# Ledger of designs, part 68: peptides against a protein of PDB entry 4Z5W

Target 1, 305 residues: chain A of PDB entry 4Z5W
Amino acid sequence: IPDVFLELNKLWYFSAQSNLFNGEMPRSLSNSRSISLLSLRNNTLSGQIYLNCSAMTNLTSLDLASNSFSGSIPSNLPNCLRLKTINFAKIKFIAQIPESFKNFQSLTSLSFSNSSIQNISSALEILQHCQNLKTLVLTLNFQKEELPSVPSLQFKNLKVLIIASCQLRGTVPQWLSNSPSLQLLDLSWNQLSGTIPPWLGSLNSLFYLDLSNNTFIGEIPHSLTSLQSLVSKENAVEEPSPDFPFFKKKNTNAGGLQYNQPSSFPPMIDLSYNSLNGSIWPEFGDLRQLHVLNLKNNNLSGNIP

## One batch from the design tools (peptide; aimed at target 1 R41 F246)

Design b2_p26_2_s1 (made by RFdiffusion4, then SolubleMPNN; from b2_p26_2, 13 letters changed)
Fold by OpenDDE base, seed 1:
Structure b2_p26_2_s1 (fold): chain B 305 residues (1-305), chain A 26 residues (1-26)
Amino acid sequence: as target 1 above (305 residues)
Amino acid sequence: MDELLEQLQKLLAEAPKRPVKPTNLV
């Protein structure tokens, strides 16, 4: 990428995603005063990520995912006072979350999916101080660590938590009960054990629950049949108005680039591939908004209601 | 809600597809 961004003093959006860009981020880009939205995802960019937060006063969204960046997570990112969204998925940091992220009050959405992040206990201890954090994706990190159950952990404003495919040990942590706005929970493909806790059914906004591919035992909590978001439409997560004009190019002959339909998160309970026993509760029939109930590969018995 | 779902879609488009566990036909 050329080092010409100093001349682009009105540039508020720069997307160069899904190209063949290599080398480092240009210094003029990391010092841009005008840029609000930066996406360089899915390139071959390399080196250390450095952003001059004192210069980048308008930066609100940063997507650097699927690049060849290396080194530490930039500890100065909390100094980017307007930075809300960070996507660092598929960047191999081999690092812990910086302690400076305790001060990251602008942060609303964070992904480190498949970024070789270490120390989940420290990561969650740090990130709980991000009072505006709504979306946290930590999938494919923390290899064989223990999911902390520390009751003092508190994510008050958390709506989405995805910590899948980490081979995490432990139980479903009680501190998640302190997240009453939780809409999506994915803890799938771990080594989580114990029983599924009844308090999960008290998460009135929870429409997507994936606990599949764990080692959970005992009965399915009856309280899951009372998930209000799945009983009534009024608590249905406002589907984003499809006000993005999907230009259906009607051209019949060009092999339809299946624009990956944004994988809608259907209202779902997936408890498959566990060691759950007992019956399927008939009251799952009350979950009129539920699209997917997956209970396969368990030790369930009795009648199918 | 739109911003959250758009963010989710961007984040999850990069999430690795669930490894298809080989269905061990037991």
Scores: peptide ipSAE 0.174, ipTM 0.719, DockQ to the pose 0.033
OpenDDE base, seeds 2, 3, 4, 5: peptide ipSAE 0.089, 0.111, 0.118, 0.124; ipTM 0.693, 0.705, 0.720, 0.702

Design b2_p26_2_s2 (made by RFdiffusion4, then SolubleMPNN; from b2_p26_2, 12 letters changed)
Fold by OpenDDE base, seed 2:
Structure b2_p26_2_s2 (fold): chain B 305 residues (1-305), chain A 26 residues (1-26)
Amino acid sequence: as target 1 above (305 residues)
Amino acid sequence: EEKKLEELKKLLESAPKRPVKPTNLV
């Protein structure tokens, strides 16, 4: 990418996604005072990520995903006082979340999907201080770590939590009961165990639940048949979506379906590929907004209603 | 009752035949 952004004093949005750009990010771009939205996703950019937050006073969204960046996660990003959305998916950091992210009050949406992030306990302890954090994506990190169940963890404004394919151990963490605005939960493709907790049915905004491909045991909580978002069309307040897309692959070899908004996900309960027992509750038929109920490959018994 | 059971049966039948890979497989 040419180093010409100093002259572009009115540049508000720059998108150069899915090109063949290589080398480092231009120094003039890292110092742009005008830029609000920066997306360089799916290139071959390299070197260390550096942003001059004292210069980049208008930066609100940063997408650097699917690049060949190296080194540490930039610890100075909390100094970008307007920065709301960060997508660092598929950047191989081999790092922990910086302690400085405790001060990241502007942060609303964060993705580190497939970024070789380590220490989930430290990551969640840091990120709970981000009071405006609504969307958190940590898929394909923390390999074989334990999902912390520490009751002191609080994500009060969390709407979207995705921590899939981490081989995480532990149980469904009770601290998620302190997230009453949670709309989408994906903990699929882990090694989570224990029972599915009944308090999940108290999450009145929860319309998408994926607990598939774990080691959950016991009965399906009857409280899931009373999920308010799935009983009635409440006016799902179209909350500001993250500026990064979500991807769900239906099959191993298929291209991922791109979802630009959490609201574009079909209302779903997926509990498939566990060790759940007992009956299927007939009251799941009362969930008129539910599009997908997947209970396959469990130890469920009784009549299929 | 019967109508709830019929709706539940349709929901269960509509479920994907193969394991769906997790969200945000970038």
Scores: peptide ipSAE 0.335, ipTM 0.890, DockQ to the pose 0.063
OpenDDE base, seeds 1, 3, 4, 5: peptide ipSAE 0.189, 0.243, 0.029, 0.023; ipTM 0.798, 0.836, 0.596, 0.581; seed 4 fails the geometry check

Design b2_p26_2_s3 (made by RFdiffusion4, then SolubleMPNN; from b2_p26_2, 13 letters changed)
Fold by OpenDDE base, seed 5:
Structure b2_p26_2_s3 (fold): chain B 305 residues (1-305), chain A 26 residues (1-26)
Amino acid sequence: as target 1 above (305 residues)
Amino acid sequence: MEELMEKLNEFLASAPKRPVLPTNLV
């Protein structure tokens, strides 16, 4: 990528994703006063991620995912006072979340999926201070760590939590009951144990639950048959604020493979590949909005309702 | 819902696909 961004004083959107760019980010790009949305995802960019947050005062979205960046997570990112969305998926940091992220009040969406992040306890303790955090993706990190069940953890505005494929130990953490706006929970492909807690059925906005491929035991909580988002169409899915400009992709005919089939997250309960016992509750018939009920590979018995 | 899912899917597009269980070739 050429070092010409000093001349581009009106450039507010730069997307160079899914190319063959190599080397470091240009210094002029890391100092751009005009850029609001930056996507360099899916390249071969290398070196340390550096952003001059004192210069980058308009930066709202950063996608650097699927690159060959190295070194530490940039601890100064909370100084980017308008930065809402960060995608650092598939960047191999081999690091902990910086303590400075406690101050990251602008942060709404964070992904570190498959980024070799360590210390889930520290990560969650830090990120709970991000009061505006709505989407958190930590999949493929924290190998064989314990999912902390500290009741003091609070993600008040959390709508999406994905911590899949970490081989995490522990139980479904009680601190999730402090997230009443939770819409999507994926804790699949871990080593989580114990019973599925009944309070999960009190998460009235929860339409997607994946607890598959764990070691859960006991009965399916009857309270899951009363998940309000699956009983009735909540018309009031508050549209995530239009602060992301609606890039209506006009049909530009360029035959770029629409790999973006929106895999619509269907309204789903997946409890498959556990050690659950007891019956399937007939009251699952009340979940009129449910598209997928996956209970396969358990110890369930009785009649199919 | 759809718009949230589209934004989430775009944000998650860099996430790895779920591990497929090794199909035990029986």
Scores: peptide ipSAE 0.074, ipTM 0.668, DockQ to the pose 0.032
OpenDDE base, seeds 1, 2, 3, 4: peptide ipSAE 0.031, 0.044, 0.042, 0.067; ipTM 0.602, 0.636, 0.644, 0.660

Design b2_p26_2_s4 (made by RFdiffusion4, then SolubleMPNN; from b2_p26_2, 11 letters changed)
Fold by OpenDDE base, seed 5:
Structure b2_p26_2_s4 (fold): chain B 305 residues (1-305), chain A 26 residues (1-26)
Amino acid sequence: as target 1 above (305 residues)
Amino acid sequence: MDKLMEELLKFLAAAPKRPVKPTNLV
């Protein structure tokens, strides 16, 4: 990428994702006063991630995912006072989340999916201070660590939590009950144990639950049959109007218009591949908004309602 | 909801596909 961004004083959006760019991020780009949205995702960019937050006063979204960046997570990112969204997925940091992220009040969405992040206890302790954090993706990190159950952890505004494929030990953490706005929970592909807690059915906004591929035991909590988001129509996920111009590729082959509508996460309960026992509750019939009920590969018995 | 879902989709597009359980060789 050429070092010409000093001259581009009106550049608000820069997307160079899914190319073959290599080398370091240009210094002029790291000092851009005009850029609000920066996406360099899916390239071969390398070196240390450095952003001059004192210069980058308009930066609101940063996508550097799927690059060959090395070194530490930039501890100065909280100084980017307008930075809301960070995607650092598939960057191999081999690091902990910086303590400075306690001050990251602008942060709304964070992904470190498959980024070799270590110390889940420290990560959650730090990130709970991000008062505006709504989306947290930590999939494929924290290998064989214990998911902390400390009741003092509080993510007040959390809507999406994804911590899949970490081989995490422990139980469904009680601190999730402090997240009443939670809409999507994925804790799949871990080594989580114990029972599924009944208070999970009190999460009135929860429309997508994935606890699959764990070691959960006991009965399915009857309270899951009363998940308000799955009973009532009011949480019909308004399909995100794709503000991205539909490139109607009029490609002539009569294969059905796969509207790659970014398929809204279907209303789902996935409890598959556990050691759950007991019956399927007939009251799952009250979940009129449920699209996917996956209970396969358990020890369930009785009649199918 | 739209912006959150769009951001989430960008994050999930960067997530690896779930490990396919090894198909038991029948």
Scores: peptide ipSAE 0.092, ipTM 0.699, DockQ to the pose 0.033
OpenDDE base, seeds 1, 2, 3, 4: peptide ipSAE 0.072, 0.064, 0.033, 0.061; ipTM 0.692, 0.683, 0.675, 0.701

Design b2_p26_3 (made by RFdiffusion4)
Pose (drawn by RFdiffusion4):
Structure b2_p26_3 (pose): chain A 291 residues (1-233, 242-249, 256-305), chain P 26 residues (1-26)
Amino acid sequence: IPDVFLELNKLWYFSAQSNLFNGEMPRSLSNSRSISLLSLRNNTLSGQIYLNCSAMTNLTSLDLASNSFSGSIPSNLPNCLRLKTINFAKIKFIAQIPESFKNFQSLTSLSFSNSSIQNISSALEILQHCQNLKTLVLTLNFQKEELPSVPSLQFKNLKVLIIASCQLRGTVPQWLSNSPSLQLLDLSWNQLSGTIPPWLGSLNSLFYLDLSNNTFIGEIPHSLTSLQSLVSKPDFPFFKKGLQYNQPSSFPPMIDLSYNSLNGSIWPEFGDLRQLHVLNLKNNNLSGNIP
Amino acid sequence: SFGGIESGAPSFSSETLETEKEELES
């Protein structure tokens, strides 16, 4: 990509995604005072990611995903004070999230999917301090690590939480109850154990719950039949494993408890869930009748 | 083996671009 971005001082939107571009991002792009939307995803771009946050005061959305970059996660990113969305998926950082991210108050959406992020314990202790974070994708990182149960964790405004295919040990942590506005929860494809917490049924905005492919035991909590959003009625897309979904509401309401060790019966009160589109209880130890 | 929800490429609509331009001009 040419280094001409000093000359293009009115450029607020640049999208070069899904091309064959390689090399580093030109430094002038890293200094652009006018750039707001930048999407370079799906190229062969490489090197240490450098962004001058004193210079890029209009930067609002950054998508460098699926590229050949290496080095660390830039620690100065919280200083890009208008930056609201970062898609850093499929960049092999082989690194932890910098502590400075506890100061990233403009951040509302973050994806480190399949980015070789280590230490979920430190990553979550840091990111809980980003008060406006509404969506977090940590899928395909933290391999075989433990999902922290530390009760001090609070993600208050969190709407979407996805940490799948990390083979995480531990249980569904109670501190997730500190995210009362949670819409979409995906903990699938992990090593999670214990029972399914009844408090999940207390999440009034939750319409999509993927607990599939874990080691969960015990009963289906009765509270799931009283889930409010299942009983009654921005750009950074998601893929399901790939089928594209543009926003969290693009996912039809779902309960997927499949591929666990769950026992007991199916509650008749599930009939109360009139807005439920998908119920997947396959590959469990469930017994009794079908209500 | 793996599965689940992952991130994807964006598709900026005309309405998104107009809103962003109006915010910058304000």

Design b2_p26_3_s1 (made by RFdiffusion4, then SolubleMPNN; from b2_p26_3, 9 letters changed)
Fold by OpenDDE base, seed 1:
Structure b2_p26_3_s1 (fold): chain B 305 residues (1-305), chain A 26 residues (1-26)
Amino acid sequence: as target 1 above (305 residues)
Amino acid sequence: SSGGIYSGAPSYTQEQLEKLKKELES
């Protein structure tokens, strides 16, 4: 990308996604006072990510996903006082989340999907201080780590939590019960064990639950048959609107389907590919808003309701 | 095997980008 952005003093939006740009991000762009939304997703940009947050006072959204950036996560990003959305998916940092992110009060949506992030305990301990954080995507990180169950962790405003395909050990963490606004939870494709906790059914806004491909045991908690968001339409849940899309792979050989908003996901309970036992509760029939109930490949018995 | 929801983009592989570059230069 040419270093010509100094002259573009009124540039508010710059999108150059899915091009063939290579090299480093232009310094003039990193110092832009006018830019609000920057998307350079799906290029071959490289080097260290550097943003002059003291200059970039209007920056609200940053999408650098699917580039060849390297090095540490920029620790100064919390100084970008209006920065709400960050998409760093598929950037191979091989790093921990900076301690400075404790002060990232403007942050609403964060993705590090497939970014070689390490130390989930530190990451969650840091990010819990982001009081405005609503969407957190950490898929394909923290390989073989343990999902912390520390009760002191609090994500009060969290609406979307996705930590899939991390080979995480541990149990469904009780600290998630402190997230009453949670709408979408994906902990699929891990090594999580224990029982599915009954308090999950108390998350009245939860319309999408994926616990598939884990090692859960015991019965399906009956409380899941009373998830309020799946019983009635009346709760128009305020949707988090991150500026980055979500993807779900349907087939091993196909590209992921793109979902522009969390609400684009069908209401779902997926508990497939576990070791759950007991019966399928007939009261799942009360979940009139549920589109997908996937219980396949478990140890369930009795009658199908 | 991996699954679940992720974010980002269906990124072009380096090979795909090089192919596209060659196609644009031709």
Scores: peptide ipSAE 0.447, ipTM 0.789, DockQ to the pose 0.242
OpenDDE base, seeds 2, 3, 4, 5: peptide ipSAE 0.419, 0.418, 0.389, 0.374; ipTM 0.778, 0.773, 0.742, 0.759

Design b2_p26_3_s2 (made by RFdiffusion4, then SolubleMPNN; from b2_p26_3, 9 letters changed)
Fold by OpenDDE base, seed 1:
Structure b2_p26_3_s2 (fold): chain B 305 residues (1-305), chain A 26 residues (1-26)
Amino acid sequence: as target 1 above (305 residues)
Amino acid sequence: SSGGIFSGAPSYSQEELEKLKKELLS
């Protein structure tokens, strides 16, 4: 990308997604006072990510996903006082989340999907201080780590939590019960064990639950049949979606289906590929808003209601 | 095998990007 952005003093939005840009991010772009939305997703940009947050006072959204950036996560990003959305998916940092992110009060949506992030305990301990954090995507990180169950962890405003395909050990963490606004939970494709906790059914806004491909045991909590968001239509809180898309791989297509908003996901309970036992509760029939109930590949018995 | 929801662009493999580069330069 040419270093011509110094002359673009009114540049509010720059999108150069899915091009063939290579080299480093231009210094003039890293110092842009006018830019609010920066998306360079799906290029071959390299080097370290440097943003002059003191200059970039209007930066609200940063999408650098699917680039060849290297080095550490920029610790100064919390100094970008208006920065709300960060997409760093598929940037191989091989790093921990910086301690400075405790001060990242503007942060609303963060993705490190497939970014070689390490130390989930530290990451969650840091990110819980982000009071405005609503969307957190950490899929394909923290390989074989233990999902912390520290009761003091608190994400009060969390709406979307996705930590799939990490081979995480542990149980469904009790601290998630402190997130009453949770709408979407994906903990699929881990090594999580224990029972599915009944308090999950108390998450009144939860319309999408994926616990598939784990090692859960015991019965399906009856409380899941009373998930209020799946019983009644009224709770479709259209919340501001993150500026980055979500993807879900379907078996047949190499490319995942793109979902531009969390609300674009069908209401779903997926508990498939576990070791759950007992019966299918007939009261799942009360979940009138449920589109997908997937209970396959468990040890369930009795009658199908 | 990996699954679940993820974010980011569908990665063109570096091979697909190189193929696209070749097609554009051709």
Scores: peptide ipSAE 0.438, ipTM 0.793, DockQ to the pose 0.247
OpenDDE base, seeds 2, 3, 4, 5: peptide ipSAE 0.382, 0.398, 0.387, 0.377; ipTM 0.747, 0.760, 0.758, 0.749; seed 3 fails the geometry check

Design b2_p26_3_s3 (made by RFdiffusion4, then SolubleMPNN; from b2_p26_3, 10 letters changed)
Fold by OpenDDE base, seed 3:
Structure b2_p26_3_s3 (fold): chain B 305 residues (1-305), chain A 26 residues (1-26)
Amino acid sequence: as target 1 above (305 residues)
Amino acid sequence: SSGGIFSGAPSYTKEQLEALKKELLS
């Protein structure tokens, strides 16, 4: 990318997605005072990510996903006072979340999906201080770590939590009960164990639950049959979605299906590929908004209601 | 195998990216 952005005093949006741009990010772009939305997703950009947050006062969205950037996560990003959305998916950092992210009050949506992030305990301890954090995607990180169950963790405004395919150990963490606005939870493809906690049914906004491909035991909590968001059409206040897309792998497509908004996911309970026992509750029939109930490959018995 | 929701971009081959670049420049 040519270093010509110093003269572009009115550049508000720059998107150069899915190109073959190589080398480092242009310094003129990293110093742009006018840019609000920056997307360089799916290129071959390399080197260290550097943004001059003191200059980039209008930066609200940053998408650098699927590039060959290296080094540490930029610790100065919290100084970008208007920066709300960050997509660093598929950037192989091999790093921890910077401690400076405790001060990242503008942050609303963060993705490190498949970014070789380490130390989930530190990551969650840091990110809980982001009071405006609504969307957190941490899929394909933290390999074989333990999901912290520390009750003091608080994500008060969290709506979307996705930590899939991490081979995480532990249980469904009690601290999630402190997230009453949670709409989408994906903890699939881990090594989570124990029982599914009944308090999950108290998350009145929860319309998408994926606990599939774990080692959960015991009965399905009856409280899941009373998930309010699945019983009645709540007016889902369409809050502004993250500026980055979500993907769900179906077995056949390497890229998965693209979902531009969390609301585009079908209402779902997926508990498949566990060791759950007991009966299927007939009261699942009361979940009139539920599109997908997947209980496949468990130890369930009795009558199918 | 791994699954679940992720973010980012689909993985494109170099050839796919070159094709997309040609489309964007046309």
Scores: peptide ipSAE 0.410, ipTM 0.764, DockQ to the pose 0.263
OpenDDE base, seeds 1, 2, 4, 5: peptide ipSAE 0.432, 0.400, 0.383, 0.399; ipTM 0.782, 0.759, 0.747, 0.763; seeds 1, 4, 5 fail the geometry check

Design b2_p26_3_s4 (made by RFdiffusion4, then SolubleMPNN; from b2_p26_3, 10 letters changed)
Fold by OpenDDE base, seed 1:
Structure b2_p26_3_s4 (fold): chain B 305 residues (1-305), chain A 26 residues (1-26)
Amino acid sequence: as target 1 above (305 residues)
Amino acid sequence: SSGGIFSGASSYSEEQLKKLKEELEK
């Protein structure tokens, strides 16, 4: 990308996604006072990510996903006082989340999907201080770590939590019960164990639950049959609108389906590929808004209602 | 195998996901 952005003093939106740009991000772009939305996703940009937050006073959204950036996560990003959305998916940082992110009050949506992030305990301890954080995507990180269950962790405003395919150990963390606005939870493809906690059914906004491909045991908590968002349509929960897309792999297509918004996901309970026992509750029939109930590959018994 | 929701520029091909898994298992 040419270093010509100094002359573009009225540039508000720059999207150059899915091109063949290589080299480093231009310094003039890193110092742009006018830019609000920056997307360079799916290029071959390299080097260390550097943004002059003191200059980039209008920056609200940053999408650098699927580039060849390296090094540490920029610790100065919290100084970008209007920065709400960050997509750093598929950047190989091999790093921990900076401690400075405790002060990242503007942050609403964060993705580090497949970014070689380490130390989930530190990451969650830091990110809980982001009071405006609504969407957190941490899929394909923290390999074989333990999901912390520390009750002091609190994500009060969290609406979307995705931590799939991390081979995480531990249990469904009780601190999630402190997230009453949670709409979408994906903890699939981990090594989570124990029972599915009954308090999950108290998350009245939860319309999408994926706990598939874990090692959960015991009965399906009956409280899941009373998830209010799946019983009635009336709770049109305000949807988080991150500026980055979501993807879900379907077994039959080489490409995952793209979802531009969390609401584009069908209402779902997926508990498949666990070691759950007991019966399928007939009261799952009360979940009139449920599109997908997947209970396959468990140890369930009795009648199918 | 790996699955679940992720974010990025494009859907990962099965081959890309396999390579990623292999890299993470190293």
Scores: peptide ipSAE 0.389, ipTM 0.751, DockQ to the pose 0.239
OpenDDE base, seeds 2, 3, 4, 5: peptide ipSAE 0.357, 0.388, 0.326, 0.339; ipTM 0.745, 0.745, 0.732, 0.740; seed 4 fails the geometry check

Design b2_p26_4 (made by RFdiffusion4)
Pose (drawn by RFdiffusion4):
Structure b2_p26_4 (pose): chain A 291 residues (1-233, 242-249, 256-305), chain P 26 residues (1-26)
Amino acid sequence: IPDVFLELNKLWYFSAQSNLFNGEMPRSLSNSRSISLLSLRNNTLSGQIYLNCSAMTNLTSLDLASNSFSGSIPSNLPNCLRLKTINFAKIKFIAQIPESFKNFQSLTSLSFSNSSIQNISSALEILQHCQNLKTLVLTLNFQKEELPSVPSLQFKNLKVLIIASCQLRGTVPQWLSNSPSLQLLDLSWNQLSGTIPPWLGSLNSLFYLDLSNNTFIGEIPHSLTSLQSLVSKPDFPFFKKGLQYNQPSSFPPMIDLSYNSLNGSIWPEFGDLRQLHVLNLKNNNLSGNIP
Amino acid sequence: SAARDAALAARDAEMAAGEERGIVTE
């Protein structure tokens, strides 16, 4: 990508995604005062990611995903004070999230999916301090680590939480109850154990719950039949494993408890869930009748 | 059951191979 961005001082939108571009991002792009939306994803771009946050005061959305970059996660990123969305998926950082991210108050959406992020314990202790974070994708990182149960964790405004295919040990942590506005929860494809917490049924905005492919035991909590959003009625897309979904509401309401060790019966009160599109209880130990 | 055990083994094999599953971003 040519180094001509000093000359293009009115450029607020640049999208070069899904091309064959390689090499580093030109430094002038890293200094662009006017750039607001930048999408370079799905190229062969490489090197340490450098962004001058004193210079890029208009940067609002950054998508460098699925590229050949290496080095660390830039620690100066919180200083890009208008940056609201970062898609850093499929960049092999082989690193932890910098502590400075606790100061990233403009951040509303973050994806480190399949990015070789280590230490979920430290990553979550940091990111809980980003007060405006509404969506977090940590899928395919933290391999075989433990999902922290530390009760001090609070993600208050969190709408979407996705940490799948990490083979995480531990249980569904109770601190998630501190995210009362949670819409979409995906903990699938992990090693999670214990029982399914009844407090999940207390999440009034939750319409999509993927607990599939874990080691969960015990009963289906009765509270799931009283889930409010299941009973009654921005750009950074998601892929399901790939089928694209543009926003969280693009996912039809779902309960997927499949591929666990759950026991007991199916509650008749599930009939109360009139807005439920998908119910997947396959590959469990469930017994009794079908209501 | 045997069918269930086979489904769990297939699942474990996919997890060991690091197959991408769940909701991801690109």

